# Peptides against a protein of PDB entry 9GMZ, part 25

Target 1, 343 residues: chain A of PDB entry 9GMZ
Amino acid sequence: TGFPLELLTRPATERLAYFENYTVAHPRLKEVYEILMRTIAEPAGASFIFVYGASGVGKTTLRLRVEQKLTELALPKLESDRARVPVVGIEAIAPESRYFNWKEYYTRALITLEEPLIDHKFDYGVRGISRDNFGKINVESKVVAPALRRALENALIHRHPDVFFVDEAQHFGKVASGYKLQDQLDCLKSLANMTGILHCLLGTYELLTFRNLSGQLSRRSVDIHFRRYCADSPEDVQAFKSVLLTFQQHLPLAETPNLVDHWEYFYERTLGCIGTLKDWLKRVLSDALDREATTITLKDLQKRALSVAQCQKMFKEIQEGERQLSETEADVQNLRSALGLGA

## One batch from the design tools (peptide; made by RFdiffusion4, then SolubleMPNN)

Design b1_p9_6_s1 (from b1_p9_6, 5 letters changed)
Fold by OpenDDE base, seed 5:
Formats: sequence, structure tokens, C-alpha cells
Structure b1_p9_6_s1 (fold): chain B 343 residues (1-343), chain A 9 residues (1-9)
Amino acid sequence: as target 1 above (343 residues)
Amino acid sequence: MPIEVEPAK
């Protein structure tokens, strides 16, 4: 089914919002979604979930869909437990300095955990943390990182989310030394253990560096690889074309553009990453709506495409991540074979 | 608007 035809008579803002809110449930997204939902429901003693994949593969879309679903599933319980938050999700900020800002992280986590307005007042036991008249958390500048950590631990215990999401989690790894990286992992591990809250770290393949440094996290973690679509796989090419067809049908334009005929160009400029594709189409749709255009042309696509140089850089980063995983998979197979287990 | 989820075919 295509977009609702009544959108053609609606303002450009509403037409754009329709496309922004539209999500293609492509095979890799469904697979990772089901694994993630199952793991959250039954963590089996796991303290961490690592979701890694290319930039623009759709990790944020995955997170938002899981957050939505967990919220929907929790609604009946939230009526009886007004203190509970079903899920909390933050994005890790790239440090401006060579060091991760834990104070900022804890502050943002606390603020996010208290949104939306939860009727149940909670005392964090920390001076300089208050609620405003709108129930939002205010953290005074004098509050130090260890106090914010204690507040977050208490808040997580009290609110008891099914999962704590950290998007762009590779930013924890931007530390000046390997020792500091281990300390960051130990801090996260301690937070998960002290609260009993499952943590899901979503990030690029740089997140694998975290996974590899902590042999203790590996025993208490579930790994989920969110793969891009690969042009060397006929199934992946078909899935990518189907995504283009679906987007083509859901662009609220008077004339349906033929995106599928340009699939190779879309693949060249997205590397099989559906998030990158959606963002590209969103920019092009916005331009088309601003011009009151009836359709999208190849020239409109070309104006908003990533440069070849950007794609080459992104592709090198992907290849390095995929290589590291392939080596790990080979090592697992070799170990299994040496143990007399089937591959 | 409700978020539409359509499977790729």
C-alpha cells in the first residue's frame, strides 16, 4: 500500500513528517529487532547487549522501535506502578576533550529517565538535584560525577526500566589510553551490576574494541551484529531493491518516482545502509516539497547524495569492522573444530 | 501519525 493520497492536499510539513515517521521493516531490521526484544525479555543473566554495525545502518531506528514496543507492553503495568519507567535511551556525546565526560553522561541519563512526567516524586538523596515546576530534573553545576552516579543508580533501581539504551556508545572508547578504556568498561559494568538493569550499547564497529577488551563483559553480554546489505549477495540486493520500492510508494508526491531503476546508484551512495538511504530521500523530499515538485528526478537525488569521497571513507571503516568480525568468526570455527564440535 | 511499519517484499 502506498502513502495516504489525502496527503497530497496537506501542507509540506505534514507530508515530510509522514515520510520521517515511516519505517520500512526490512529483513535485517526485523531480525535484529526480534533478537533484541527476546534478549530484553529474557536476558538469562546478561548485563549487556552490544548492537554494532555500520554508521547509518539503522541502529537509532531499531532503538526507537524497541523503546516504543517496550512502552506499549508496559502500559498495563504502569497503571499499577507509577514509579516505573519501561525503557530509557540516551545518545552518548562525542567528547570535545580527549576524555569522556561522565558528569554530562550521568546528567543526561537522569534527565532522560525522568521524562516523561512521572507522578511519583523520588528523592535522589543528592543535594543539587531537583525537579522544576514541570517535573523535569535540574542538576546544579556543583553536583560532582560520583554524586550523579549514585543518583542515577538509585533512579534506575526505583524506575526499574527493562533496558537502558546508550546509542553512539563507541564514544566511550575515545580515551587517551587502553587503561582508561578498561576503567570506562568497569564503570559501566558496575552500574549495570549495582542497578540490576540490563544495558544495551549501540554503536559502530568501533564498539568491538570495547567488547574485546573485557573478557568479563563477554561472559555477561549478548552480541548483535546489525549488518548492512551487501551487493555480492543476491538476497541482500533483492532486499535493498524492495526497500527502494517501498520508499518509492511512501514518498508523498503526485507522481511516484522510479527509485528501483537507480538501485545501483542508491547502493553506491549508501553502501547498503538503510538509515543513510532514508536520510538521503528525506533531504530530497524536503527539496521537492519546497519547490512544489510533482516528483523526484535523478538530478534531485544527485544534489543531495553523499560525495564519493565520503562513501569511500565510510566504506573503509565498514570493511575494517567486517574484517574484524570475520576473523573472530573464523577463530570461533577453528576453536569449535579443535574441540570436536561441528562448525 | 501512527508509525507505519511495512515489510520489504
Scores: peptide ipSAE 0.021, ipTM 0.652, DockQ to the pose 0.689
Fold by OpenDDE base, seed 2:
Structure b1_p9_6_s1 (fold): chain B 343 residues (1-343), chain A 9 residues (1-9)
Amino acid sequence: as target 1 above (343 residues)
Amino acid sequence: MPIEVEPAK
């Protein structure tokens, strides 16, 4: 079923918001969603989940859908436990310096964890953390990172989320030395251990470098690879075409655009990444709505496409990540063979 | 033929 036809009479902002909020349950997203939800429900002693894949594959969409679902599932319990937050999700910020800003991370995590709608007042035990008249947390600039960490630990214990999401988690790896990267991993590990809260780190293939540096995290982590669609797989091509068909039906335009006939061009400029595809279509839809167009054309698509140079760069990053995973799979196979476990 | 993918609820 396509978009609600009544949207054609609605303001451009509402039409755009419909498409923005629309999520295609494409096979890779569904698979990763099911694995992630299962792992959150039954972590089996895991303290970390790593979700890695290409930029624009849809990791943020995955996170948001899981956050929504966990919130919905928690609603009946939240009536009895007013202190509980079902899920907390933050985006890691790229450090401006060669050092990760833990103070900012802890502050943002605290602010996100303590939404104004939470009636239950919590004493963080830290001077310089206050609530305004609306219950919003204010952290004074004088509060140091160790104090903010203790406040976050206490808040996470008290609120007891089912998972703590960190999107763009490759930014933890953007540090000047491998030693500092290990210290950051140990810091995260300590936070997870002290709070008993499962952490899910979502990121690009750069997260693999972070994941591989900690042999100690390997025993307490679940890895989830969010794959792109590959043009060398007939099944993946068919899935990608099906996504295009679904998107063309959910573009709130008077005339349904033919996206499927241009699937190769869409693939060329998205590398099989559905998030990149959605963002592209969103930009094109916005332009079409601004000019009150009845449909979108190939020319409209070309105007908002990523450049070939951008795609080449992104593809190189993807190939490197996929290569690293393939090598890891081969190493596992070699290890299994060496252990006598067979292929 | 491309198959319509169900929207994620």
Scores: peptide ipSAE 0.021, ipTM 0.653, DockQ to the pose 0.176
Fold by OpenDDE base, seed 1:
Structure b1_p9_6_s1 (fold): chain B 343 residues (1-343), chain A 9 residues (1-9)
Amino acid sequence: as target 1 above (343 residues)
Amino acid sequence: MPIEVEPAK
């Protein structure tokens, strides 16, 4: 089934919004979604989940779908527990300095945690934190990071989300020294331990460096690798073609474009990353709608494609991440062999 | 496997 044909008579903004909100449940997304949902439901003493994969693989889409599902599952309980928030999700900001801005992190986390229309006023026990008439948190500039941390700890305990998501979590690792990186890890670990709230860190393969620095976090963490589609796998190629087929059916255009015939070009310019593919098609769709075009052409695709140089850079970053994971898998096998555990 | 398409509601 394609897009609703009634969209062809709707404004360009509504047609674009349909495609933006549309999610292809491709095999890797489903697999990671199921693992993540199961791990959130049954963390088995884990305090952290690490979700890592290529930039543009679809980690933000995964997060949003899990947030939606956790919210839907919580609705019956939210009627009885007006204090509960089912899920909280923030994006980690890249540090402007050699230090991670914890004050900003805690402020954004508090704001996000209290944005739901929860009638239940919570006293954070911190002067300079207030709610406006719409329930939005206001944090005065005079509030210091330790006070914001305590407010966040209290809010997380009171609201009891099933998971705390941190997107772009590789930004925690972008600190100038190993000692400071350990302090960042200990800070996150302490927050998870003090609140009892499961943390899910989503990021690029740079997150592996952060994960590997704490042997104590590794004991209380679950790893989820969100893989791209690989052109050397016939199954992955078929899955990628099926994604293209689905997207071409869900582009709200009068004439269905043939994206599948150009699968190699789409693969070359996305590296098998479905988020990169969706963002590309969104840009091309926007251009087509602005021109009131009936379809998308190869020239329209070429105009919005990533450059070969961008793809080469992204591919090197992917290859380095995939190499590090393959080495880790080999190290596990070597460790098992050295322990007398069969391969 | 058929790609199940979930429209975001």
Scores: peptide ipSAE 0.024, ipTM 0.636, DockQ to the pose 0.180; fails the geometry check
Fold by OpenDDE base, seed 4:
Structure b1_p9_6_s1 (fold): chain B 343 residues (1-343), chain A 9 residues (1-9)
Amino acid sequence: as target 1 above (343 residues)
Amino acid sequence: MPIEVEPAK
C-alpha cells in the first residue's frame, strides 16, 4: 500500500505534511510501544519508566504515538470527568547555563498540562499564575521555583494524567559543577511521590547514569531499551530494508525511488536509527518538492546526509551505551550465579 | 495508527 495518489496534485506543503505524519510500525517501535502501553496501564507500584536508546532511534515518535493512544482511550471518560487530562508530555531543554532551569521546566509543564481547551478551570493555590482571555496560562516573573513546583504538584493531582512524559530527559544530568545528579533525581522522585503520577523519562543512553545512582529509584522503575537495528543481525538488516521499502512507497513523488538498493548507504548514515532515517528522508523530500522533482536521486540523498564525522560521533556514543548495558547484563548473570540461581 | 512495515522482498 502506497501514499494516496491524489497527493500528487496537492500543494508541496500537504505532500510534506503527509510524510511527516506518516509512521512506519517497525518491529522495535511496535515492541517498545506494546511494553510501554502495558506498563502505563499496569505500573505495579512503579513511579518511573525509563525509555533509553540511541539519538534518532525514534523515542519522540514513540511518545507521540502513546500520547495519541492514551488520549483516544480516555475520550469516553473525559465526557464525565472534565478536569482530567489523559497524558502530558514535555521536552526537557538543555540548560543554556551551568544550572538546570527548574523554573522554566515547571512553567513549561504547567502550560502544557493546562491547555486552553480544558473547560474546568483550576486554582493552582499560587499567586501570580493566571489565565488570560484565551485561557492560556500566564506565569508572572515574580513567581519563584518552589511556588511553581507546588502549582505543578497541585495541577498534576487535579488533572490526574495516566503518565507524565519527559522527552530528552538526559538533560537533567547536565548539572553544574558541585551539584549532585542525585539531587535532580531526588527532585523528580519527590514530584512523582507527591503527585502519585507515573513519570516516563525518554532519553539517550545517558539515562543509564540515573539508573545507577539511585538504588531507591531502581526498585520503583521499569527500564525499556529502545534498540537500533544492527547490521550483524540478518533479522535486523531485513527489518531495516523493509522500513526502506515502506518509506519509498510512502514518499508522495510521481516516480517511486529505489531506496532498498542503497540500504548499506542508508545504514552507514543512520546507524540503524529509524528516526534519523525519517528525518533525512523528510529533508530530501522537502528539497525534491521545492524543485518539483518527479523522484529523488542518490545525489539528493548525499546532499542531506549526516557527515561521516557526525556519524562517527553518534556511533561512539551508541557503542558506549550498548557496552554499559552489556556490562550490566553480565553483572546480573554473575549475581545470579553467585546466588546459586542457574544462568 | 502506525502503518505496518511492508516486507522487503
Scores: peptide ipSAE 0.023, ipTM 0.695, DockQ to the pose 0.429

Design b1_p9_6_s2 (from b1_p9_6, 4 letters changed)
Fold by OpenDDE base, seed 1:
Structure b1_p9_6_s2 (fold): chain B 343 residues (1-343), chain A 9 residues (1-9)
Amino acid sequence: as target 1 above (343 residues)
Amino acid sequence: APVEVEPAK
């Protein structure tokens, strides 16, 4: 089991694209994928799903795999319902100002929702929103945020996606403090309620601060923790080594590199985050292909590794997030005990 | 498609 050997005779661009498109179904990804797919299928009155975890744990990979699967499952229905979009996904942008740019958010959501593959023309009922000759949405600068919101609400209702993904959703929380953050939460809640569309917010542990501020969102939200692999768990170490083994088999190089023997170094520089690992290996593979190298070496890995200082910073952010979750779990146990419910 | 992880020995 490994990469197609024919790739060794193919251009570097094709060899790199193979590895970029390759996804290892590691245990944590599979677990979170199954929970997320089940929750999307049966939201049980939830309006929000929060997926949180370390930067580079693989949240974007999770989103893309869920989007792919939802699209595949919707194909038979899309033949009869040409207006339907199975899934919509956007990335939240860090705002340049102290205010979240809702106009930009709504514009990007509309552009993503109305991709040119949909033959069914939709009238947004808003002046200054049009489609070009290629079916791409154009939003005039004069269109105000409340009008864009109405257009998005109408588009979401009409297209009826199974879920609306917002990646890097921690960016909602970075800008607003106090009452302004509550107003943003209420705005998102209102959008989900008005459209009946399930929203999935993916982000770092900073998303927990956003989630915890709304006791009303907590009642209508499902939480999914995308955990990293921990070196203090023998099972997690074994899973991490197995991921390294799988990646070394799928690097389209003439000589299979031994990544597994360097597992501690890979762990040190990824903190058990498989997305960080994959991105590191992509950079190293690209460098190797540019040199027409037959394999990758430890020196090649070292050249493209995150610095120790970067890893230390990332680890502190992870520890703070994991601590907050552990405290929340302890608070639940304390609450249960105080209520006379068994631990 | 995602590929299952090969078990490391």
Scores: peptide ipSAE 0.113, ipTM 0.835, DockQ to the pose 0.441
Fold by OpenDDE base, seed 4:
Structure b1_p9_6_s2 (fold): chain B 343 residues (1-343), chain A 9 residues (1-9)
Amino acid sequence: as target 1 above (343 residues)
Amino acid sequence: APVEVEPAK
């Protein structure tokens, strides 16, 4: 089924919003979604979930869909427990300074936990944290990072989310010279342990560095690899073409563009990453709507494509991540062989 | 909700 045809008579903003909100349930997204939902429901004593994959593979889309589903599943319980938040999700920001801004992180986490719709006011036990008349959290400048941490710990315990999501979590690895990445991991581990809240870190293959640095985190973590589609796999190529077919039917344009015939060009400029593909198509759709165009052409696609240089850089980062995983898999096999467990 | 992928022919 295509887009609702009535959208063709609607404003460009509504047509764009339709496509922005449209999510293709492609095979890799479904697989990772099911694994993640199962792991959240039955963490089996895990304190962390690591979801890693290429930039633009669709990790943010995965997070948002899981957050939506967990919220929907919790609604019947939230009627009786007005203090509970079913899920909390934040994006880690790349520090402008050499240091990860923990104060900003804790503040953003607190603000996200305290959505104005929560009727039950909680006292964080920290001076300089207040609610305004609209229920929005205000954090005074004098509040120090250790106090914000305690406030977040108390808030997480009180609100008891099923999971705490941190998107772009590779930014925790951007530590200043002289600080150990280990200290950041120990901080996160301590937060998870003190609150009893499952943490899910989503990020690039740079998250593998986190996994490898802490043998203690590894024992308390579940790893989920969100793979891209690979052109050397006929099944992956077919899945990628199916995504293109689905997107072309859901672009709210008068004439359906033939995206599938250009699948190689789409693959070249997305590296098999569906998030990158969707973002590209959003830009192209926006341009088409601004021009009141009836369809999208190859020229329109080329205008908004990532440059070859950008794709080459992204591909090198992907290859390095995939290589590290392949080496880890080989190390597991070597360990199994050395233990006498066989291949 | 996520939308199912139509198979490419």
Scores: peptide ipSAE 0.066, ipTM 0.777, DockQ to the pose 0.444
Fold by OpenDDE base, seed 5:
Structure b1_p9_6_s2 (fold): chain B 343 residues (1-343), chain A 9 residues (1-9)
Amino acid sequence: as target 1 above (343 residues)
Amino acid sequence: APVEVEPAK
């Protein structure tokens, strides 16, 4: 079934918003969603979940869908437990300096966790943390990182989310030295241990560096690889074409564009990453709506495509990540063979 | 043939 035909008479903003809010439940997204939801429900003593994959594979979409579902599942309990927050999600910011800004991280986490809509406001006994007349938390510049950490620890304990999401978590790894990266991991581990809150770090293949640095985190972490679609797999190609067909039917245009016939071009410029595809189509739809166009053409697609140079750079980063994972899989197989467990 | 994928709600 396509988009609601009534959208054709609606403002461009409403038509665009429909497509923005439309999520294709493609096979890789469903698979990772099910694994992530199961792991959150039954962490089995894990303190961390690592979700890694290519930029634009759909990790943010995954996070938002899990946050929505956890919120929906918690609604009946939130009526009785007004202090509880079912899920908290933040995006890690790339540090402007050579060092990760923990003060900013704690501030953003605390602001997100202590949203104005929460009825039960807590005072964490930290001078310079206040709420405005709208219940928005304000953190004064004088508040030091250790005090913000204590406030966040108390907030996480009191709100008891099922999971704490950190998107773009590869930014924790952007430190000047390997020693400082270990300190970052130990800090995160300490926060998870002190609060008893499961942490989910979503990011690029740069998160694999975190897996390798902490043998203690590896024992208490679940790894989830969010794979792209590969052109060398007939099943993946079929899935990618099915995604194109679905988007084709859900573009709120008078004439349905033929996206499927251009699947190779879409693959070339997305590398099999559905988030990249969605963002591309969103830009093209916006341009079409601004022109009051009845459809989109190949020329419209070409105007908003990533450059070949951008795709080559992204592909190199993907290949390096996929190589590291393949080497790990080979090491497991070698270990199994050496133990006499067979293939 | 490609098949329509269900929307994630």
Scores: peptide ipSAE 0.065, ipTM 0.814, DockQ to the pose 0.175
Fold by OpenDDE base, seed 3:
Structure b1_p9_6_s2 (fold): chain B 343 residues (1-343), chain A 9 residues (1-9)
Amino acid sequence: as target 1 above (343 residues)
Amino acid sequence: APVEVEPAK
């Protein structure tokens, strides 16, 4: 069933919000969701989960859906344990400087962790962390990073989330030296170890560098590859077309646009990344609603498409990531063969 | 033919 037809009489803001909130449960999203949920339920001594894939593949959507599900599953227990937070998720910010701002990271993590439980006062044992009358956390500028870390460790222990998500985690790696990345990973590892909380880092293929830098993290991590759809796979092409059909039916326009007939153009400008596709369609829908248009045209799509140069850059980054993974898989197979283990 | 994908529940 398509969008609710009553939306056609509603304000453009409501029509746009409908599409923004609409999520297609495409095959790759379902697969990764199931793997991630199982891994969170049974981490088997893992301290980290790495979810990596192309920019715009849908990692943030995955995170939000897992957060929602973990919250729903925890609701019956939250009645008895009011201190518990089922899940915490933050987005890592790219540092403006060559140095990762741990103080800001800890502050944002604390704020996010305490936001769902505004009514429940927690004493962090750290001077300069307070709650206002509305339960909002205030962190004074004088509070140093080690104190914020201790506050976060205590908060994570007391709130006991099933997982701590860090989205855009490749931003940890934007430090000019591999050594600094190792130090950051060791810091995250220490936080996970001290709290006993499973950490899930979501990011681009740049996260593969994190796996390679720490042999100790590799032993305590689960890797999840969130693949794009590939045009050389008939199954992937069919799945991509099915996503287009679904979006076509859920664009709140008077005339249903034919997106499926343009699947190759959509693929060319998204590289099989559904997040990129959705964001493109949001922009085009917004433009159409602003014009009170009855449908979306190819010209409307072209106006908001990523440039060929942007797509070429993104594709090179994807190919490098996919190559690194393929080489690693081949190395494992070669090692198994050399050991006399069947493939 | 393309098939409608279920919304993520």
Scores: peptide ipSAE 0.050, ipTM 0.800, DockQ to the pose 0.178

